# Ledger of designs, part 12: peptides against a protein of PDB entry 3J47

Target 1, 121 residues: chain A of PDB entry 3J47
Amino acid sequence: IRLTNQLKSLKGLQSKLKDVVEYLDKVINKELPINHTILGKLQDVFNLLPNLGTPDDDEIDVENHDRINISNNLQKALTVKTNDELMVIYISNLVRSIIAFDDLIENKIQNKKIQEQRVKD
Target 2, 69 residues: chain B of PDB entry 3J47
Amino acid sequence: YEEKEESNLAATKSMVKIAEQYSKRIEEEKELTEEELKTRYVGRQDPKKHLSETADETLENNIVSVLTA

## One batch from the design tools (peptide; aimed at target 1 I38 L48, target 2 E5)

Design b1_p12_5_s1 (made by RFdiffusion4, then SolubleMPNN; from b1_p12_5, 6 letters changed)
Fold by OpenDDE base, seed 2:
Parts: sequence; structure tokens; C-alpha cells
Structure b1_p12_5_s1 (fold): chain B 121 residues (1-121), chain C 69 residues (1-69), chain A 12 residues (1-12)
Amino acid sequence: as target 1 above (121 residues)
Amino acid sequence: as target 2 above (69 residues)
Amino acid sequence: DDDLRFLDLLLN
């Protein structure tokens, strides 16, 4: 359910971005008048996007950095962070599986001993 | 869309907390494995079962965390 | 075989 909601949100964002590109192309081709309100909102969105191309602003506060890093150089850093988190979760799952397997083996050994005792009686 | 975005943000916040809990859960899992080892030597099935259950709970929590990621 | 199935169940 949660993953499906995230995927749906991402698809919605992708569709909106496509609509924006199509709108911009129509404006460039003079098929539609420039809507200043839409352009202003798009500029605001682009300004909120982490800088795709400029490495220069070293100073933005570390505390929000871990959460906001989703877009561009920030997206790359977040992709690395997400990959690290997924790796940790994967390793944890493996460890739990190993423990559960060890317990299963022990249970089987015990069951075998009980069966051997019953056959001997 | 907005409800899902809010859910995703809440999920991301939960992931940070899960990473901290994960380190703790790994330690708890190790402790349980040691208790199972001790129980294996003592011949008591119950501590081993408890360790297995805690390991399973830890695994389930990690899977949910991965799915939330 | 049963242990492998159990492992598969844990991984999925």
C-alpha cells in the first residue's frame, strides 16, 4: 500500500512535469500566450529544486541536509544515503533469516531425537 | 497525491528512526542468539523459542522498514 | 529442502 502510494505520487509528478514541458513548448512556438502566474509558480519550483549544476553553495545547514538532499547533487547524496539504508535493511534481514534458520535446524534436530526415542521404546 | 506525499515524508522520518532502531535491534538479535546458544547447552527449548520469535519480529520490522523506504 | 523453503519464506 505505502509503496503504491509513493509510486502513484511520483507518476503524478511526472505527468505534471510533462504538462509543464508541453506548455513551455507551446509558448515558445507562440501557440499560447505566456501565463505569468504559471511561470512564476514554475520558477518557484525550480528555485526550490536543489541545484542540479552548481556545486558552489557550501553553507546550507547540516540538519535539513539529510532530509532535503533528494534533488540533483543533493539527489545523488540522497540516493547514496537511500542505498546505504537499503543495504543496512538487507543485511538485517539476512541476519534475521540466518537466526531463524539456525532455530529451525535446532528444532529439527530435537524432533529427530524425539522420533528416535519413540522408535526405541 | 498530497496524502501520499505526506505519507512518504512521514516514511522518510520513520526511516531515520528505523536506522537507529536497527542498530539496537541487531544488538537485541545477537543477545537472543547468545541466549539460544546458552539454552541449547542447558537443554531448555523455551529460551531458544523466544530468541527465534524476537529474531522474527526484528526481521519483520526490517522488512517493513525496507518497504517503507 | 524444508530448510531452504523456510529460508525462502523468510526472504520473501
Scores: peptide ipSAE 0.519, ipTM 0.849, DockQ to the pose 0.015
OpenDDE base, seeds 1, 3, 4, 5: peptide ipSAE 0.492, 0.515, 0.489, 0.474; ipTM 0.837, 0.836, 0.839, 0.829

Design b1_p12_5_s2 (made by RFdiffusion4, then SolubleMPNN; from b1_p12_5, 5 letters changed)
Fold by OpenDDE base, seed 2:
Structure b1_p12_5_s2 (fold): chain B 121 residues (1-121), chain C 69 residues (1-69), chain A 12 residues (1-12)
Amino acid sequence: as target 1 above (121 residues)
Amino acid sequence: as target 2 above (69 residues)
Amino acid sequence: SDTLKFLDLLLN
């Protein structure tokens, strides 16, 4: 469910971006007038997006490092955070797997002992 | 889309909580291992099985958390 | 030690 919602949100964003590109192309080709309201909103969105290519990467406050935000510099920090979280999950899964195997081995040992006792009886 | 965005934000907050829960789950897994060790000494299969099941549940929860992240 | 024995049982 959560992944599906995330995917749907991404698809929606992609569709909107495509519409914007198509609109911009039509404006460039003088086929449609510029909708100033849409452009203003789009500019606001771009201004809210983390700067993808600006060298001011160094001053991204450490506090935002924990937030999985998709935008590029922030996205890089977010990517690092995501990677760290994935690593933690991976390690956790390994630990659980090891414990599960230990239990399985113990169960197998016990079953073997029970079988050996049954053969002796 | 807004509902999904809200869900993603909630998921991110949940990831922080999951990290905390992960630490707790690691401790729970250790406790299960100790119980397994104790059960080995007592010769009862049930406590060992319970420890194994708890470890599996902890792993499963971690996997789901990672997949959700 | 018991874990090692279990690993041996799984492998064998």
Scores: peptide ipSAE 0.465, ipTM 0.834, DockQ to the pose 0.009; fails the geometry check
OpenDDE base, seeds 1, 3, 4, 5: peptide ipSAE 0.439, 0.436, 0.440, 0.423; ipTM 0.821, 0.830, 0.820, 0.813; seeds 1, 3, 4, 5 fail the geometry check

Design b1_p12_5_s3 (made by RFdiffusion4, then SolubleMPNN; from b1_p12_5, 4 letters changed)
Fold by OpenDDE base, seed 2:
Formats: structure tokens, C-alpha cells, sequence
Structure b1_p12_5_s3 (fold): chain B 121 residues (1-121), chain C 69 residues (1-69), chain A 12 residues (1-12)
């Protein structure tokens, strides 16, 4: 369910971006008048996107590292963070699996001992 | 779309919390393993069972965290 | 196999 919702959101965003590109192409080709309201909203969206191209602003506050940063540099940093988180989860699952296997082995050993005792009687 | 975005934001916040909980869960798993080892030596099944259960709970939580991520 | 059963137990 959660992954499906994320995928749907991404698909919706992709479709919207495609529509914007198509609109901009039509405006450039003078096929449609510029809708200033749509353009203003797009500009607002771009201003909210973390700057992909300006390496210089050092002060990107450490706190926003946990949010899926959509911008390329921020997105790259967020991708790295996501990768690290996934790695931790993977290691945790491995550890739990190892513990579960250890318990299974112990249970099998105990069962074998019980069977051996029953055969001796 | 808005509901999914809100869910994703909540999931991301939960991931940070999960990372903290993960460290704690790893420690809990270690403690359970030591208890199982001690129980193995003492021949008491109860501590081993408890360790196994705690390890399973830790694993389940990690799986849920991965699915949330 | 015993390994497959264990994996199934881990996944479920």
C-alpha cells in the first residue's frame, strides 16, 4: 500500500511535468497564449525545489537531510541518506535472520536428543 | 496524490525514528542472544525462548521499517 | 530444504 501510494504520487508528478513541458513548447511555438497563472505556479514550485546547480550555498541546514530532497544535489544527498538507511535495515534483518537460524538449530538439536532418548527406552 | 504525499512524509519521519529504534533493537537482540547462550548452558529453555522471541520482534520491526522505506 | 524453510520462517 505505501509503496503503491509513493509510486502513484511519482507518476502523478511525472504526468504533470510532462503537461507543463508540452504547454511550454506550445507557447514557444506560438500555438497557445502564455497562461501567466500556470507559469507563476510553476515558478513557485521551482523556487521550492532545492537548487540543483548552485554548489556554493554552504548553509543548507543539516535538519532537512531526512526529507526526500527532490533537488539533484540535495537529491543526491538524500539518495545517499536513503541508501544508508536501507543498509541499516538490511543489516538488521540479517542479524535477526542469524538469530532465528541459531534458535532453529538449537531446537533441532534438542529434538534429536529427545528422539535418541526415546529410541534407547 | 495528496494523501500519498502525506503518507510518504510520515514514513520518512518514521524512518528516522526507526534508525534510533534499530540501534536499540540491535542491543536487545544481543542481550537475548546472551540470555539464550546462558540458558543453553543452564539447560533452561525459557530464557532461550525469550531471546528468540525478542529477536523475532526485532526482525519484524526491521522488516516493517524496510517496507516503510 | 531446511534453508528454504528457515527463509520462509524469516519472511513470514
Amino acid sequence: as target 1 above (121 residues)
Amino acid sequence: as target 2 above (69 residues)
Amino acid sequence: SDLEKFLDLLLN
Scores: peptide ipSAE 0.490, ipTM 0.832, DockQ to the pose 0.015; fails the geometry check
OpenDDE base, seeds 1, 3, 4, 5: peptide ipSAE 0.415, 0.420, 0.424, 0.389; ipTM 0.811, 0.823, 0.813, 0.805; seeds 1, 3, 4, 5 fail the geometry check

Design b1_p12_5_s4 (made by RFdiffusion4, then SolubleMPNN; from b1_p12_5, 6 letters changed)
Fold by OpenDDE base, seed 1:
Structure b1_p12_5_s4 (fold): chain B 121 residues (1-121), chain C 69 residues (1-69), chain A 12 residues (1-12)
Amino acid sequence: as target 1 above (121 residues)
Amino acid sequence: as target 2 above (69 residues)
Amino acid sequence: DTDLKFLDLLLN
């Protein structure tokens, strides 16, 4: 359920971004007048997006490197973080599976011993 | 879409907490495994059952973490 | 066979 909601949100964002690109292309081609209200909202969205393209400002605090915010350079760091989190979850699942399997084997051995005792009685 | 975005942000914050809890859960799981190993000699089925139940709960929490990631 | 089914149940 949660993954499906995330995927739907991402698809919705992708569709909106495509509409924005198409709108910007029409404005560049002078086919449509600049809608100031749409541009203002887009500028607000771009200002909320982490600075994707300027490598030159040296003082971006290393501490913000740990938060997943999607686009190119930050997207790469965020992809690495997401991969690390997924790896931890994968290892966790493997460990739990191993322990549960060990318990199952032990239970099976005990059940066999109980059956062997019942056959001797 | 906005409600799902808020849910995803809350889920991401929960994942950080889950990572911290994961280390603690691994330790709890090890302690239970040692107790099971000891109880294997005592002939009582009850401690082994409790270990299995705790391993299952731990597994369920990881599955929920994967679904939240 | 039971052990493999249990492992599959744990993974899924």
Scores: peptide ipSAE 0.518, ipTM 0.841, DockQ to the pose 0.015
OpenDDE base, seeds 2, 3, 4, 5: peptide ipSAE 0.518, 0.516, 0.503, 0.515; ipTM 0.844, 0.838, 0.840, 0.837

Design b1_p12_6 (made by RFdiffusion4)
Pose (drawn by RFdiffusion4):
Structure b1_p12_6 (pose): chain A 91 residues (1-28, 36-48, 72-121), chain B 63 residues (1-40, 47-69), chain P 12 residues (1-12)
Amino acid sequence: IRLTNQLKSLKGLQSKLKDVVEYLDKVIHTILGKLQDVFNLNNLQKALTVKTNDELMVIYISNLVRSIIAFDDLIENKIQNKKIQEQRVKD
Amino acid sequence: YEEKEESNLAATKSMVKIAEQYSKRIEEEKELTEEELKTRPKKHLSETADETLENNIVSVLTA
Amino acid sequence: AATEALTELLAA
């Protein structure tokens, strides 16, 4: 789902670029200003990435913890299944 | 495009706020463990732990 | 801000 959403966003840019190229050919405004703003707003992320790296680490740790909890419940389920099997054999 | 951006936007606003959500997910995780212990309720605890994990995964995907 | 600006760009 996230991927489809990202693709939609990129699609708009691609189409938008084509339109702009065609527009420029024909010329040979508000949208242009907006585009410039967006440009000014990965490069900048480079410095900002430094912080993101720290946060990514934290969210990795949290995921690990969740995985451990899931494994715990999984073990209990397995034990229950084994007990059920034993009871069936007895019967 | 908009729908997709909306989903992304929510992922971003969650990333700004995740410090509080992390502490509440930490607690939830613990709660789930407690429920399991009682069972040894167990199911409820397990569900809570799964939810916490899922929230962490969603936070990582957004990042 | 960048996402909003991009939405406005694409909507325009």

Design b1_p12_6_s1 (made by RFdiffusion4, then SolubleMPNN; from b1_p12_6, 8 letters changed)
Fold by OpenDDE base, seed 3:
Structure b1_p12_6_s1 (fold): chain B 121 residues (1-121), chain C 69 residues (1-69), chain A 12 residues (1-12)
Amino acid sequence: as target 1 above (121 residues)
Amino acid sequence: as target 2 above (69 residues)
Amino acid sequence: ELLEKLRDLLKL
């Protein structure tokens, strides 16, 4: 359920971004008049987004990389962080699986000992 | 869209909380393994079962964390 | 050793 909601939200964002790109292309091609209200809202969204731009040469301090997967450079750093987080979760699942197997093995050993005792009686 | 954004924000906050809980869950998993070791010596099935159950709960929580990430 | 116990269990 949670993954489905996140995926649905991401798809919604992707669709909205696509609509914006299509609108911008139409404005560039002079097919539609510039809607200043939509552009203003889009600019606000872009200002809130970690810089989506191709790295212009200026040393923008790499520190704020953590939160938003959408911007290419920051997205790359965020993709790395997300990959690391997924790796930690994967390792955790492996550890839990190992513990569960150890318990199953112990239970089998105990059951075998009980059977061997019953055969001796 | 707003409800989904709020849900995503809640999910992100949940991921941070999950990371903290993950560290705690790893410790709980170790405690369970120690209880299993103790139960092997005492010959009583109950502590081993409890350890297994807590390890399973820890596994389930990690799976939910992976699914949320 | 847990690994030895695992090995012994697989042989059983």
Scores: peptide ipSAE 0.396, ipTM 0.831, DockQ to the pose 0.009
OpenDDE base, seeds 1, 2, 4, 5: peptide ipSAE 0.420, 0.426, 0.426, 0.403; ipTM 0.840, 0.842, 0.846, 0.832; seeds 1, 2, 4, 5 fail the geometry check

Design b1_p12_6_s2 (made by RFdiffusion4, then SolubleMPNN; from b1_p12_6, 8 letters changed)
Fold by OpenDDE base, seed 5:
Structure b1_p12_6_s2 (fold): chain B 121 residues (1-121), chain C 69 residues (1-69), chain A 12 residues (1-12)
Amino acid sequence: as target 1 above (121 residues)
Amino acid sequence: as target 2 above (69 residues)
Amino acid sequence: ELLEKLRDLLSL
């Protein structure tokens, strides 16, 4: 469900970006007038997006490190965060698996002891 | 789209909470393992079963966390 | 230890 929603949001963004590109191409070709409203909304979106175009501004405001996948540098930091989270989950699963195996082994040992006792009786 | 964005935000907040819960779950798993060790000596099968069940629950919660991440 | 449990499991 969550992944599906993320994918849907990304698809929606992709569609919107495609529409904007198509619109901009038409404006450049003088086929359509500039829709100031769409452009303004796009500008607002770009202003809310951490600067995708300047790779060199290392001023990744540390405060925004907690927020979602929107910019490539932010996306790198978020990718690192996501990787760390996935690693923690992976380690957790391994630990749980080890515990489950320990329990399985103990259960098997107990079952064998019970069988040995039954044979002696 | 908005519902999905809201769901993603909620899920992200849940991930932070899950990280905290994860630390707690690890401790709970350790406690259960100690109880299993104690139960092994006492010959009481019941505490071992409870430990196994709690370990399984912890595993399930981690899987859900992974799927939510 | 898990290893001892494994050994015991294999020996039984």
Scores: peptide ipSAE 0.408, ipTM 0.835, DockQ to the pose 0.009
OpenDDE base, seeds 1, 2, 3, 4: peptide ipSAE 0.422, 0.427, 0.408, 0.429; ipTM 0.842, 0.844, 0.841, 0.849; seeds 1, 2, 3, 4 fail the geometry check

Design b1_p12_6_s3 (made by RFdiffusion4, then SolubleMPNN; from b1_p12_6, 9 letters changed)
Fold by OpenDDE base, seed 1:
Structure b1_p12_6_s3 (fold): chain B 121 residues (1-121), chain C 69 residues (1-69), chain A 12 residues (1-12)
Amino acid sequence: as target 1 above (121 residues)
Amino acid sequence: as target 2 above (69 residues)
Amino acid sequence: EFEKKLLDLLKL
């Protein structure tokens, strides 16, 4: 459910960005009038987007390496965090699988011993 | 879309809590392994079954956590 | 219609 909601949100954002680019191209070409309300909301969205455009200098605060969302440089740091979280979850699943297998093997060995005792009786 | 964004933010906060819970779950899993070791000596099936069930519940919770990340 | 769809997408 959650992954499906994230994928749907991402698809919605992608569609919106495509529609925005198409709208901006039509406005530049004077094919459509400037809608001030759409531009204002778009500007608000761009202001909420982490700085996509400036590879400006040295103060990439090391503390933000541990968070997942929004845009290519932050998206790299956030991809690293997402990868770390996914790795932890993957390792967790492996450890649980190993324990479940160990228990299964032990149960199988016990069942075999019980069967061998029943054959001796 | 906003409801999904809120759900994703809640999921991310839950993942931080899951990382803390994961450290605790590893310790619970070790305690379970000690109970299996004890049950292996005592020859009684009941503690081993409870251990396996707790390990399975722990596995399911991690899988759900992965699916929520 | 396109502007309205974009506005609706901004609200969702």
Scores: peptide ipSAE 0.461, ipTM 0.826, DockQ to the pose 0.130
OpenDDE base, seeds 2, 3, 4, 5: peptide ipSAE 0.405, 0.401, 0.422, 0.367; ipTM 0.828, 0.821, 0.831, 0.821; seeds 2, 3 fail the geometry check

Design b1_p12_6_s4 (made by RFdiffusion4, then SolubleMPNN; from b1_p12_6, 7 letters changed)
Fold by OpenDDE base, seed 1:
Structure b1_p12_6_s4 (fold): chain B 121 residues (1-121), chain C 69 residues (1-69), chain A 12 residues (1-12)
Amino acid sequence: as target 1 above (121 residues)
Amino acid sequence: as target 2 above (69 residues)
Amino acid sequence: ELLEKLKELLEL
């Protein structure tokens, strides 16, 4: 259930992001007027995104490639963090499974010894 | 979508807490293994059973953590 | 040892 919800949210975000890009391209090309309501919602989404780097004051023009790279770097960092968490969980489950298996083996050995003693009596 | 985003944020916070708990669980698991080693020599079934039960509980908690991630 | 336990389990 939770994984399915996360996947659905990610797909919804991806679709919305695509729609925003298409809208922004049309606004830049002066094909559509600036919709203030859409811009306000977009700003809210950007404010909820963790700190897209404080624009240091200087050269505006290099920002777009760096912002895509920063978004990609942040997305990569989030992906790496998620992968690390998944790896830790996987290792933990593996260790627990090994311990449980060892206990089962020991229980089986004890049961066999008890049965052998009962056959001798 | 918003409900899932909120759930994912809550899950991420839970994962950080799980990582801290994981270190504790590893230590608890080691203590259990030492108790099993001791119980093997004493021939008493009870400590060994308790260790097995605690290992199982630890496993269940990790599975729930994975499902929450 | 875990290895000895594993061997004993395989013999069962």
Scores: peptide ipSAE 0.392, ipTM 0.829, DockQ to the pose 0.010
OpenDDE base, seeds 2, 3, 4, 5: peptide ipSAE 0.406, 0.383, 0.385, 0.381; ipTM 0.840, 0.833, 0.830, 0.829; seeds 2, 3, 4, 5 fail the geometry check

Design b1_p12_7 (made by RFdiffusion4)
Pose (drawn by RFdiffusion4):
Structure b1_p12_7 (pose): chain A 91 residues (1-28, 36-48, 72-121), chain B 63 residues (1-40, 47-69), chain P 12 residues (1-12)
Amino acid sequence: IRLTNQLKSLKGLQSKLKDVVEYLDKVIHTILGKLQDVFNLNNLQKALTVKTNDELMVIYISNLVRSIIAFDDLIENKIQNKKIQEQRVKD
Amino acid sequence: YEEKEESNLAATKSMVKIAEQYSKRIEEEKELTEEELKTRPKKHLSETADETLENNIVSVLTA
Amino acid sequence: AAAAALAALLAA
């Protein structure tokens, strides 16, 4: 789902660029200004990424913890299944 | 495009706030462990732990 | 802000 969404966003840019190229050919405004703003707003992320790296680490750790908890419950389920099997054999 | 952006936007506004959500997920995780222990309720605890893990995964995907 | 700007660009 996230991927489909990202693709939709990129699609708009692609189409938008094509339109702009055609527009320029024809010419040979507000949208242009908006585009420039967007440009100004990965490069910059470079410095910002430094911080993001730290935060990514934290969210990795949280994921690990959740995985452990899931494994715990999983073990309990396995034990319950084994007990059920034993009871069936007895019967 | 908008729909997709909406989802992404929420992922961003959650990333700004994740410090509090992390502490609440930490607690939730503990709660699920407690429930399991009682069972040894157990199912409820397990569900809570799964939810916490899912929330962490969503936070990582957004990042 | 960049996302909103990009959304406005694409909508235009």

Design b1_p12_7_s1 (made by RFdiffusion4, then SolubleMPNN; from b1_p12_7, 9 letters changed)
Fold by OpenDDE base, seed 4:
Structure b1_p12_7_s1 (fold): chain B 121 residues (1-121), chain C 69 residues (1-69), chain A 12 residues (1-12)
Amino acid sequence: as target 1 above (121 residues)
Amino acid sequence: as target 2 above (69 residues)
Amino acid sequence: EYQEKLRDLLKL
């Protein structure tokens, strides 16, 4: 359910971005008049987006790292963070699998010992 | 879209919390493995079972965390 | 060592 909602949100964002690009192309081609209201909303969206275009602001605010999709350099840092998170999850899953396997083996050994005792009685 | 966005935001916040809990879960998993080893040595089945159950719970929580990431 | 012990335990 959660992954499906995230995927739907991403698809919605992608569709909206495509519509914006198509609108901007039509405005550039003079097919549509410049709608100032749409441009104002776009500017607001761009201002809310972390500054994608200025390479110079060295302050990689570590806190905004969870937003995967916005900036290529930020995406690289975000990709590293995502990789680290995935690595941690992978290691945890492996460790849990090993523990579960160890328990299964022990249970099997115990069951076999109980069965051998029952055969001797 | 809005409901999914809210769900994704909640999921992202949950991931941060999961990352913090992950370190704790790894420690809990190690404790479980040690208790199982001790239980094998002492021949007491009950501590070993508890260790296995806690390891399974830790695995389930990690899978849920991955699915929420 | 641990894996070998596990393997031995599985054979038992």
Scores: peptide ipSAE 0.444, ipTM 0.840, DockQ to the pose 0.009
OpenDDE base, seeds 1, 2, 3, 5: peptide ipSAE 0.438, 0.458, 0.415, 0.422; ipTM 0.840, 0.844, 0.833, 0.831; seeds 1, 2, 3, 5 fail the geometry check

Design b1_p12_7_s2 (made by RFdiffusion4, then SolubleMPNN; from b1_p12_7, 9 letters changed)
Fold by OpenDDE base, seed 4:
Structure b1_p12_7_s2 (fold): chain B 121 residues (1-121), chain C 69 residues (1-69), chain A 12 residues (1-12)
Amino acid sequence: as target 1 above (121 residues)
Amino acid sequence: as target 2 above (69 residues)
Amino acid sequence: ELLEKLRDLLRL
């Protein structure tokens, strides 16, 4: 359920982004008048997007870079963080699986030992 | 879409908390394995069963964390 | 060892 909701939200964002690109292309082609209200909202969204384009300007707090980044360098850092998180989850699942298997093995050994005792009685 | 986005944001915040909890869960899993090993040595089934149950719970929590990531 | 336990489980 959660993964399906996240995927649906991501698809919704992708569809909206596509609609914005299509609108911008129509404005560039002079097929539609420039809607200043839509452009203002889009500019606000782009300003809220971490600055993807200029590596040169001031103290971008490195700590916020790990969360969502749309920038290729920041996206690379986020991809590294996401990979680290996924790796931790993967290792945890492996460790849990190993423990669960150890318990199953021990339970089977005990069951066999009990059965061997019952055959000797 | 907005309701799912809010749920996804909550899930992402939960994932950071899950990463911290994950380190703790790995330690809890190790403790369970040691108790199981000790239980094999002492012949007491109960600590071993508890270790297995906690390992399974830890696995389930990791799967939920992966599904939330 | 976990591997020996696994081997023993497979023999059971």
Scores: peptide ipSAE 0.437, ipTM 0.846, DockQ to the pose 0.010; fails the geometry check
OpenDDE base, seeds 1, 2, 3, 5: peptide ipSAE 0.427, 0.429, 0.413, 0.416; ipTM 0.841, 0.842, 0.835, 0.832; seeds 1, 2, 3, 5 fail the geometry check

Design b1_p12_7_s3 (made by RFdiffusion4, then SolubleMPNN; from b1_p12_7, 9 letters changed)
Fold by OpenDDE base, seed 4:
Structure b1_p12_7_s3 (fold): chain B 121 residues (1-121), chain C 69 residues (1-69), chain A 12 residues (1-12)
Amino acid sequence: as target 1 above (121 residues)
Amino acid sequence: as target 2 above (69 residues)
Amino acid sequence: ELLEKLKDLLSL
């Protein structure tokens, strides 16, 4: 369910972004007048997008780091963070799997011992 | 779309919390493994079963976390 | 050891 919602949201964002690009292309081609309201909203969205440009050294505020990762350099840092998070999840799953296997093995050993005892009786 | 985005944002925040919880869950899983080891020595099935169940629950939670990531 | 248990399980 959650993954499906995330995928749907991402698809919605992608569609909206495509519509904006198409609109901007039409405006550039003088096919449509510039809608200032749409442009203002788009500008607000772009301002909320992490600066894709070389972040000047000074405003590397850690809080912006999570937002800036929609931008390539910050995307690299968020990609690293996401990778680290995924790695932790992977390791945890692996550990759980190992424990589950250990329990399964022990259960099988016990079952075998019980069967061997029943055959001796 | 917005409702799902909000759900995804909540999921992402939850993932950060899940990372912290994950560290804790790994610790809980280790404790379970130790109990299984102890149960193997003591011959008491009950602690081992509890450890296995908690390990499985920890695994499930991690899978859900990965799927939410 | 877990490995010995695994081997024992595989021998079953």
Scores: peptide ipSAE 0.426, ipTM 0.848, DockQ to the pose 0.010; fails the geometry check
OpenDDE base, seeds 1, 2, 3, 5: peptide ipSAE 0.415, 0.413, 0.401, 0.406; ipTM 0.837, 0.843, 0.838, 0.835; seeds 1, 2, 3, 5 fail the geometry check

Design b1_p12_7_s4 (made by RFdiffusion4, then SolubleMPNN; from b1_p12_7, 9 letters changed)
Fold by OpenDDE base, seed 3:
Structure b1_p12_7_s4 (fold): chain B 121 residues (1-121), chain C 69 residues (1-69), chain A 12 residues (1-12)
Amino acid sequence: as target 1 above (121 residues)
Amino acid sequence: as target 2 above (69 residues)
Amino acid sequence: EFLEKLKDLLSL
């Protein structure tokens, strides 16, 4: 269920991104007026997204190479953080599995001791 | 689409909480193992069972956290 | 100890 919902969300995001790209292309080609409401929502999405270095087309200034590197560094840092979190969760799951096995072993030992005592009585 | 975006945001917030909960869950799991060791000496199954159940719940929460991540 | 439990399980 959760994976299916995540996949559906990702597909929806992909479709919406495609619609945005198509809209931006039409605006660039002067086929459609700039819809300020769509641009505002896009700007909000970009502000909430980790700086995907969309090179803002306009200022070709030397500073843009440094900003692209900063954006890539931020994305890399977020990826590293996500990997570390996944590793911690994996280790936790292993530890819990080991404890569950220890409990199962102990339960089996207790059950056998109870059966042995019943046979002696 | 909006419901799914909200679900992904909730999942991301859950990951941050998972990191904090992970440390706490490891400590809870250790406490459970110590109680099992103590219960092994007392010969009563009830504390051991409760410890095992808490360890299982902790494991399930970690699995859910991994799936959310 | 976990090792003792394992030994007991093997003996059972």
Scores: peptide ipSAE 0.421, ipTM 0.842, DockQ to the pose 0.009
OpenDDE base, seeds 1, 2, 4, 5: peptide ipSAE 0.428, 0.428, 0.433, 0.415; ipTM 0.844, 0.845, 0.852, 0.839; seeds 1, 2, 4, 5 fail the geometry check

Design b1_p12_8 (made by RFdiffusion4)
Pose (drawn by RFdiffusion4):
Structure b1_p12_8 (pose): chain A 91 residues (1-28, 36-48, 72-121), chain B 63 residues (1-40, 47-69), chain P 12 residues (1-12)
Amino acid sequence: IRLTNQLKSLKGLQSKLKDVVEYLDKVIHTILGKLQDVFNLNNLQKALTVKTNDELMVIYISNLVRSIIAFDDLIENKIQNKKIQEQRVKD
Amino acid sequence: YEEKEESNLAATKSMVKIAEQYSKRIEEEKELTEEELKTRPKKHLSETADETLENNIVSVLTA
Amino acid sequence: SKLTELLKEIFK
């Protein structure tokens, strides 16, 4: 789902670029200003990425913890299944 | 496009706030462990732990 | 965010 959403965003840019190229050919405004703003707003992320890296680490650790908890419950489920099997054999 | 951006936007606003959500997910994780212990309720605890993991995964995907 | 607003306006 996230991927489909990202693709839709990129699609708009691609179409928008084509339109702009055609527009320029024909010319040979508000949208242009807006685009410029967007441009000014990955490069910048480079410095900002430094911080993101730290935050990514924290969210990786959290995920690991959750995985451990899930494994715990999984073990309990396995034990219950084994007990059920044993009871069936006895019967 | 907008629908997709809406989902992404929520992922971003969650990333700004994740410090509090992390502490609440830490607690929730502990709660699920407690429930399992009682069972040894167990199911409820397990569900809570799964929810916490899922929230962490969603935080990582957004990043 | 400004980026979201701008892109929505551009694409409209």

